# Designs tried in a protein design run: peptides against a protein of PDB entry 3S8F. Part 6

Target 1, 157 residues: chain A of PDB entry 3S8F
Amino acid sequence: VLTLFVAVPSLMTAFTVAASLEFAGRLRGGRGLFGWIRALPWDNPAFVAPVLGLLGFIPGGAGGIVNASFTLDYVVHNTAWVPGHFHLQVASLVTLTAMGSLYWLLPNLTGKPISDAQRRLGLAVVWLWFLGMMIMAVGLHWAGLLNVPRRAYIAQV
Target 2, 166 residues: chain B of PDB entry 3S8F
Amino acid sequence: DEHKAHKAILAYEKGWLAFSLAMLFVFIALIAYTLATHTAGVIPAGKLERVDPTTVRQEGPWADPAQAVVQTGPNQYTVYVLAFAFGYQPNPIEVPQGAEIVFKITSPDVIHGFHVEGTNINVEVLPGEVSTVRYTFKRPGEYRIICNQYCGLGHQNMFGTIVVKE

## One batch from the design tools (peptide; made by RFdiffusion4, then SolubleMPNN)

Design b2_p20_5_s4
Fold by OpenDDE base, seed 4:
Structure b2_p20_5_s4 (fold): chain B 157 residues (1-157), chain C 166 residues (1-166), chain A 20 residues (1-20)
Amino acid sequence: as target 1 above (157 residues)
Amino acid sequence: as target 2 above (166 residues)
Amino acid sequence: FDELLAKFLAFLQKAFEAAE
């Protein structure tokens, strides 16, 4: 039970980021309960990528709580569920954040802005990556619930 | 204005903090709901039992595979299983259908997995610790044991078999 | 939920087999 309290600092981090996003959206003219979301710079892959990573991180975090529960962990431990969790936490959040960081870092390092074509391509890449990772993660979680083992090349199902 | 910005951010943080706390309770509730509605086949955690991995092959209940299956009651058995690089002993494990089987599993070398296909048996096996799992096989046949914890170069080939006899 | 998941997995399985 005490292990579940690890979720508290994680959620605190999440709300801080969310608060920053809402503030930014409202500064950009967004109004209402959800209007600030639309006002965020969705045309910038440096923004979109890490945000998509965060979106994937949410269900991953929920899964982390499951994994931290000794009763539920018995069901999912060393099954495909665990890789599913990691793909959300690492291959989505960390990877997309890294990708997004490049779209900020490289222009600053080179002193040259990215072209519109590069921007559009970047948006396509991060959205497609996110979509693929979500499909993969859902599949892995599902397979895990079906008792597909982790670290095994064969399974009953 | 920096002060205004900080004040605004603080307000949003308070709101999202409340939301985060609410979500925490939602997650706890979902876990509770899952446990309440999906409790079939739950195996309780065994008590901590320790063993010396350096002598487990030489003396004690794991030393002789021929004596690994011990009848403890009319329809109850204890099976002392070793998971090692790279296999299981005894192999096969022969048990009767419908009997309550208590698996006592340990390792003489490194951490292994003990995943029995077709069952909810899925535990890690740590050297120096005895994993205890209770299960009743309702169907006769062969059940494959899979190592689902990386244990070395031969990990992918580490399999065992449980034969459930009518 | 289980039914939906099963359908989704079945779809993925078919897609995987088709891709081989």
Scores: peptide ipSAE 0.010, ipTM 0.737, DockQ to the pose 0.019; fails the geometry check
Fold by OpenDDE base, seed 5:
Structure b2_p20_5_s4 (fold): chain B 157 residues (1-157), chain C 166 residues (1-166), chain A 20 residues (1-20)
Amino acid sequence: as target 1 above (157 residues)
Amino acid sequence: as target 2 above (166 residues)
Amino acid sequence: FDELLAKFLAFLQKAFEAAE
């Protein structure tokens, strides 16, 4: 019940953010149905990190609805599916947002802008983190559907 | 121009609302797919039943592991299982192949898991509550019971066995 | 709403079962 109360507002917020990003992208010169995406500042790790987090949060949010469903939860509950969901929500969205925030916060706190090398390194870190998290999350969800138990070091499959 | 900006924002908002609706259908489709492919043979939740965890070891159907398997019909059995720190009783649980087995599972101490490998039996066991699971083993052999709910220092070693006899 | 949702889910379930 609680999850459903949160799901709808969260979904509305997500699409509102997306609309804002589209508007921003179009202001930056992007045109067409998808051109605004390319116009966003993909060279800034402070931007890329939370956006990748949001992308990972989409399947995680869908999974949250699944987990909140009585009949569907019976299938996935206490399997590797659940850690997969958590890693999308916490280790992807929350962590990447925190990482991205640091790329903005630290330069402002120190009064020193990041170097180009630091920027490139930041981009590499964020993208690699996202890739790793997606691989792990997909694997955990898949394992969960194969009835691999949560909180156990052994499984039949 | 404020009017032009407002009109543009409204158009984008309508587009994203349409997209959001489409995504809702995608999510519903995903749920339906999951139900269709992974919920076959789902064991429905039983009626909530309570028991006193402080006396369950001393009196009642869980008190004697030797009497835990009760034949209730020609091809029906009830098995009274205790999940405790750190194991299961009876262990092994011996049941015949092809019989309908009703597991009545409870705990005298803390919350445990009852996950039977090779089956869709996967329930949490709460002290003071009786978990009821109905299952028919079609294949003979040994089925391992795994605790998938953290229950203490010995959690990782908490296993049981169901032996299905021909 | 519940009836509509149930019908829709049933339709999808049948479609997926038929496809597999």
Scores: peptide ipSAE 0.000, ipTM 0.715, DockQ to the pose 0.031
Fold by OpenDDE base, seed 2:
Structure b2_p20_5_s4 (fold): chain B 157 residues (1-157), chain C 166 residues (1-166), chain A 20 residues (1-20)
Amino acid sequence: as target 1 above (157 residues)
Amino acid sequence: as target 2 above (166 residues)
Amino acid sequence: FDELLAKFLAFLQKAFEAAE
């Protein structure tokens, strides 16, 4: 009940963020159904990082509902599914948001803008992190569905 | 300008709400379908039972591992299992193939896991509570019990064995 | 909304249990 209740404001937050992104993209000259996405500042790691985090958070959030469902949780509880879930939530959303925040915060704190090389490196780091995390998360969820246990170094599957 | 921006954002809320909701349902449906098509599934459990973890080793059905396997009916057994730091009792657990086995699992010390490889048996074992799992082994052989809940320094080596005899 | 979501999830759970 509590999880389902929390799902409502979470969804509201999610579509509000999405709406804000669309508006921002349209302000930047994007038009059409998807043109606003292309208009977003994908060259800025401070933007890309948290957005990728949000994208990873969507399936993670769905997994959270699964984990809160007693019948489904019985299947996935204490399996590799669980670490797969929180890697999407923590290691993706939280971590990428932190990374993005740093790419904004550090230049402002130091008074020195990041170089183009640093910007490009930041983009590479963020995208590679996201890619690796998605591979890991998918693998862990899959392994969990195959009943690979959590907190065990060996498994028979 | 900020007010105008906020007003403009509201224009997209309806569409994004519908899309987000649809995507949520799609993901949940896909996950549910995936779970339903896999071998792991829900195992029937009994009502919550309580036990005193401080005396469970000395008194009651868990006290003697030699008497842990109890035949309760034709082709029906109850197995009283202790999960402790760091192992399982009895070990091995010997049961016949094709019999309906009711595992009654508890812990005298800390929380442990009871995960039987090759099966969908996977429960946490809490001191003071009895975990009940019903299962029928269709194939003979050895099934390893592993602890999937961190329970201390020896957690990684906490194993048991179920031997299913023909 | 939460009630509708709960109903949907309950349906999925029931379907999952039936499939097992």
Scores: peptide ipSAE 0.000, ipTM 0.700, DockQ to the pose 0.027
Fold by OpenDDE base, seed 3:
Structure b2_p20_5_s4 (fold): chain B 157 residues (1-157), chain C 166 residues (1-166), chain A 20 residues (1-20)
Amino acid sequence: as target 1 above (157 residues)
Amino acid sequence: as target 2 above (166 residues)
Amino acid sequence: FDELLAKFLAFLQKAFEAAE
C-alpha cells in the first residue's frame, strides 16, 4: 500500500498542470466551475493535442496503478490489457504531445504561421487520433479482462 | 498584478491538490475493495524453486515427457512442463477431469509464456526458475496453451494442448 | 480524522492480508 504513495509526486505534477489550465481559462474569460474549460483555445491544435493526451493519460495512469498492484497485475499481465495501457500512455500522451509540439515548433522556427486550412486539418488529425486511440484502448482493455493474450494472433474469445 | 496572479494560481493549486489526494485515496480504496471481494481469482505464488536450465533436459523430472504427469495423491497430479523454443512438452498434456493439477513449469532456453485459454493460468516461465500453478479442470476437452511472451522467430506458432479426459 | 484514517488503514491491511 505504501508503495502506491509513489503516485503522490505524479499527482502533484498533474494538479499543477490542471491549475495552469484553469488559470489560463479564467484569464481568457471563463467563469464558474466549468466555464474556464470552454474558454481554453480549442481552436489551436498545438493546444488541443497535448490536452487530449493528458485526458487519455488519466485512465492510463489509473491502469498503471492496477499494473503496479501485485495481485491485480496477475489478472492483467501479458493480456491485451497491457498494450491498451501502452496506447494510452505512449500513443496518446507522448504522441499527441509530440504532434502538438510540431504545430507550435514549425511555425515558430519558420516564422510563418499555419494557414487556416492547415489549422483545421491539424484539429481534425489530433481529434481523430484521440478518438481512434480511445476506441482501441477501450477495446484492448476489455479484451484483456476477457483474458485475451498479448503477443498472440489468436484468442479463445 | 503578478502577485495577484500568483495568489490565484496558488488557490487553484490548493484545490487541485485536495482533489488529487482525494482521488488517490479513492483509487486505493477501490483496489482494496477489489482485492477483498475477488481474491478467489488470484493464484498465490509458490515457494521460490530453482533449477539448472542447462541440465533440465537431461536429468530430473522434466527430462522425460512420458513421465511428466505424476500422480501425487487421490485425484491429485503434478505435471512437469517444459516451455522451449518453440513448443511445450509434454504435448499434449493429458489430465483427468476434476483432478487437482499442479503444474511445474520451467524453460531450458529463454523466457516463455504459459497462458492456458479458458482458465486463469497465465504465467511467465523463466529459465532457472520453476513456475508453480495449481488448477482443477472442471470441464473436459482441449485447452490451448499460448506463449504470450516473445521468445524468438517461432513465437507466434508456439502452442500446446491440455487434454482433459472425463 | 485520525480515527478515520486508522480505520481506513486497518481496512487496507485486512484486505491485503486476505489477498495474500
Scores: peptide ipSAE 0.000, ipTM 0.742, DockQ to the pose 0.025

## One batch from the design tools (peptide; made by RFdiffusion4, then SolubleMPNN)

Design b2_p22_6_s2
Fold by OpenDDE base, seed 1:
Structure b2_p22_6_s2 (fold): chain B 157 residues (1-157), chain C 166 residues (1-166), chain A 22 residues (1-22)
Amino acid sequence: as target 1 above (157 residues)
Amino acid sequence: as target 2 above (166 residues)
Amino acid sequence: VAALLALAAALAAAGAQAALAA
């Protein structure tokens, strides 16, 4: 229970990033409660990737609170729920952030901008990655709730 | 301009901070709700019990698998289980249907898992510690024990069986 | 449950105080 205090700075950090996104979207002409989202540069894989990572991190973060609770962890510990959680955290946020960083870094280091074809390919990659990750994560969390153990090749469900 | 930007950023930060705190409360409330409504599914943990993993095979209640199942009352049993690389003892574990079973599980070697299919029994087993789980099997039959904690090259094949007799 | 609710209340109070102090 006391471990839940870690959620405070974590959420503060995450939603400060969200605040920055809102600010950026509004600077780009977005208006209203949600119009700023559409105004963000969704045509840039260097932007889209880490944002999708953040979106995947939301349910993962919620899962982190669950996993940190000794009462709820009793239900989910060492089940497929756990790998579902860290795939959202590592394979979604961390990996997509790294991917997004590369879409910025490589053009910067080489001095050569990415072509439009490369840009479109990059967008396809990060969106497909995100979609696949969400499907897998939902499946793993569902299996975990059905008490499918992790680190086992068989289960009676 | 810079001052306006600073104020705007602070406003957004405050708004999202409030939202973050609200979400934190929602999650804590959900935890509290789950605890309040699903207490029957929670097996209370006892005090930490310690054993010497280097001698647990030679002396004490885990030393003889034939004496692992101990009747402690008219419908109560204690089962002393060893999880080891790579199996469980006793195997099978034979218990009567409808009896309250207290599993006392420890390991002589490395960390193992003790996951019983068809039940909510799922604990880690640490060398030097005794995991205690209480359960009543309502249905007769065989329940597979699965090691869900990596314990070495034979981990994937580490299984046990609980046989619940009528 | 009571402890969790108390924790939630404490976190709410602490968060509100931090937000107001910022």
Scores: peptide ipSAE 0.000, ipTM 0.750, DockQ to the pose 0.041
Fold by OpenDDE base, seed 2:
Structure b2_p22_6_s2 (fold): chain B 157 residues (1-157), chain C 166 residues (1-166), chain A 22 residues (1-22)
Amino acid sequence: as target 1 above (157 residues)
Amino acid sequence: as target 2 above (166 residues)
Amino acid sequence: VAALLALAAALAAAGAQAALAA
């Protein structure tokens, strides 16, 4: 009940952010249904990181609803599914947002812009992080559905 | 210009909010569909039953491991299981193949898990409450019980065994 | 299933009200 109650405001917030991104993309010259996405600053790790975090949060949010459903929770509770959910929510959204914030914050605090090499490295880091998190999350969710327990070094499969 | 931009933003927000509501409906519909098509494996929760964790080892149906398996009817058994730091009682739990087994599980100390490998039995065990799980073992053999809820320093070694006899 | 559908309807209604109030 509590999770589902929070789900509505969270969705509203998430899609408001998406609306802001669409507006920003269109201001940058993007046109059409998806052209605004291409117009966004994908060369900036401070932008890419939190956006990838948001993308990872989508399946995580859906999983949150599953975890809050009594009947479905019976299937997934205390299995590898739960860590999979956590890694999407924390290690994807929160961590990538923190990374992105750092790429914005440090240049502003130091007054020194990041070099092109640092920028490219940053892009590589956040994309690889996202990819790794998605692979691990899919694996953990799959294992959870196969009834692999959490907090145990053994599994039935 | 600022007012125009504000109106444009609001228009996008309204569109995305409508999309969000549609997606919410889709997700809930998918969950509902999954539940409607995959209900056969769900074990119903039993009635809430309370027990005194301070006396459960001394008095009542959990007190004697030798009396833990009770035949309640033809091909029906109730098994009174204690999950404790750090193991299960009785251990092993011996039950016949094909019988309907009602596990009544409680704890004298802290919260534990009761996860039976090879089955869909997976419940938390709370001191002061009785967890009830109904299951029929169709295949004979040994089924390992795993604690999947952290319960202390010995948590990782907390195992039990269910022996299903032909 | 019925409860989930009811919840979906309630959430949709709440969302619509929130959108109108914003």
Scores: peptide ipSAE 0.000, ipTM 0.715, DockQ to the pose 0.047
Fold by OpenDDE base, seed 3:
Structure b2_p22_6_s2 (fold): chain B 157 residues (1-157), chain C 166 residues (1-166), chain A 22 residues (1-22)
Amino acid sequence: as target 1 above (157 residues)
Amino acid sequence: as target 2 above (166 residues)
Amino acid sequence: VAALLALAAALAAAGAQAALAA
């Protein structure tokens, strides 16, 4: 029971980040319930990548609660479900944040801005990465529910 | 300016806090719903049973594969299974259709998996501990046992078979 | 299931109290 209380600090951190994003969007001229989202710098891969990571982390966090449940974990443990969770938490959030950080870090380290072509390519990369990760994660979770084993080259289905 | 910004942030934080609490409730509710609707037949965890992995091959109910299947009642059996690098003992495991089977699984060496295809049997097997799983096979045939916990160089080839007889 | 629902309610109540106290 107490294990699930771990979600509370995590959610507190998450809403602080979300609040910061809303504030930033409103500072950029966004209005209304959703207008602030549109106002965020979606043309910058250094911004888009970690935000997409955050979006992937939401279902991953929900899955974390599932995995922490002793009863539900019995169903999903050592199935493809677990790698699905990993790819949302690590290969989505962490990896996309690293990718996005590169687009901020390199210009600052070199003193040279990225070209428009590099920016567009970066956007393509992070969106394609996110799309691929979401497809794979959904597939792995689905396969896990179908009792496809983890760490095996064969599957029941 | 800073004061205005602080008030704005606080307002947004309150809104998102409410949202986060609502989502927390939704997640817990979804878990509860899933438990209520999709966990029928889940075997509850038993009490911790220990065994000495250094002697389990030499003495006790796991020592002789010919004695591994024990009838404990008219329609009930206990099967003492060893998961080892890299296979299962006995192999095949022969059990009758429709009987309640209690698997007692342990390991003499490293951690293994015991995943039976076509069933909800999926447990880790730890040296020094006995995993207990109860299952009734309704259909005759062969059921493959897969090791789903990495156990070394031969992990990928570690399979067993349960033969359910009519 | 009942325990999970109770936990959800308890967490919601605790969170609401914390939010009001802040």
Scores: peptide ipSAE 0.000, ipTM 0.737, DockQ to the pose 0.040
Fold by OpenDDE base, seed 5:
Structure b2_p22_6_s2 (fold): chain B 157 residues (1-157), chain C 166 residues (1-166), chain A 22 residues (1-22)
Amino acid sequence: as target 1 above (157 residues)
Amino acid sequence: as target 2 above (166 residues)
Amino acid sequence: VAALLALAAALAAAGAQAALAA
């Protein structure tokens, strides 16, 4: 009940953010159905990190609805599926947002801009983190569907 | 200026809301697909059954492991299983192949898991509550019971065995 | 299934309200 209760506001927020991104991209010269995406500041880790987090959060959110469903939860409950969901929500969205916030916050607090090298390193860290999280999440969800138990070091498969 | 920006934002929001409604149907379809492909043989939850965890070891159907397997019909058995820190009883659980087995599982101490490898049996076991699972073992052999709910220092080594005899 | 239907209805209602408010 709680998950479904918060699902509607969360989805509304997600698509509002998407609308804001489209507007921002179009202000930056993007045109067409997808051109606004390319126009967004993909060279800024403070932008890229939370956006990648949001992208990872989409399947995680869908998984939340699955986990909250009585019929579907029977299949996935206490399997590797559950930590897969957690890692998308916490280790992807929350962690990447935290990383991105630091790339914005620290330069502003110190008054010192990040160097170009630091910017590039930040981009590498964020993208590598996202990639690793997606690999792990897919693996955990897949393992869960194959009945790999949660909180156990052994599995039949 | 502000009005122009506001109108532009609203236009995009309307578009994305329409898209969101379309995606809602996609999400529901995906959930339905997952349900259809992965829930074959799901055992529905039964009625709530309660037991006193403080006396379950001393009296009642769980008290004697030697009497835990009860034949209730020609090809039907009820098995009264205790999950405890840190193991299962009876252990092993011996049942015949092809028989309908009703597991009635409870705990005298803390919450445990009851996950049987090679089956869709996967339930949490709560003190004071009886978990009921129905299953028919079609293949003879040994099936390992795994605790998949953290229950203390010995959790990782908490295993049981179901022996299915021909 | 009932939960999914409820969610679908809630989302549809939210979308309709947003469309009317815009």
Scores: peptide ipSAE 0.007, ipTM 0.720, DockQ to the pose 0.054

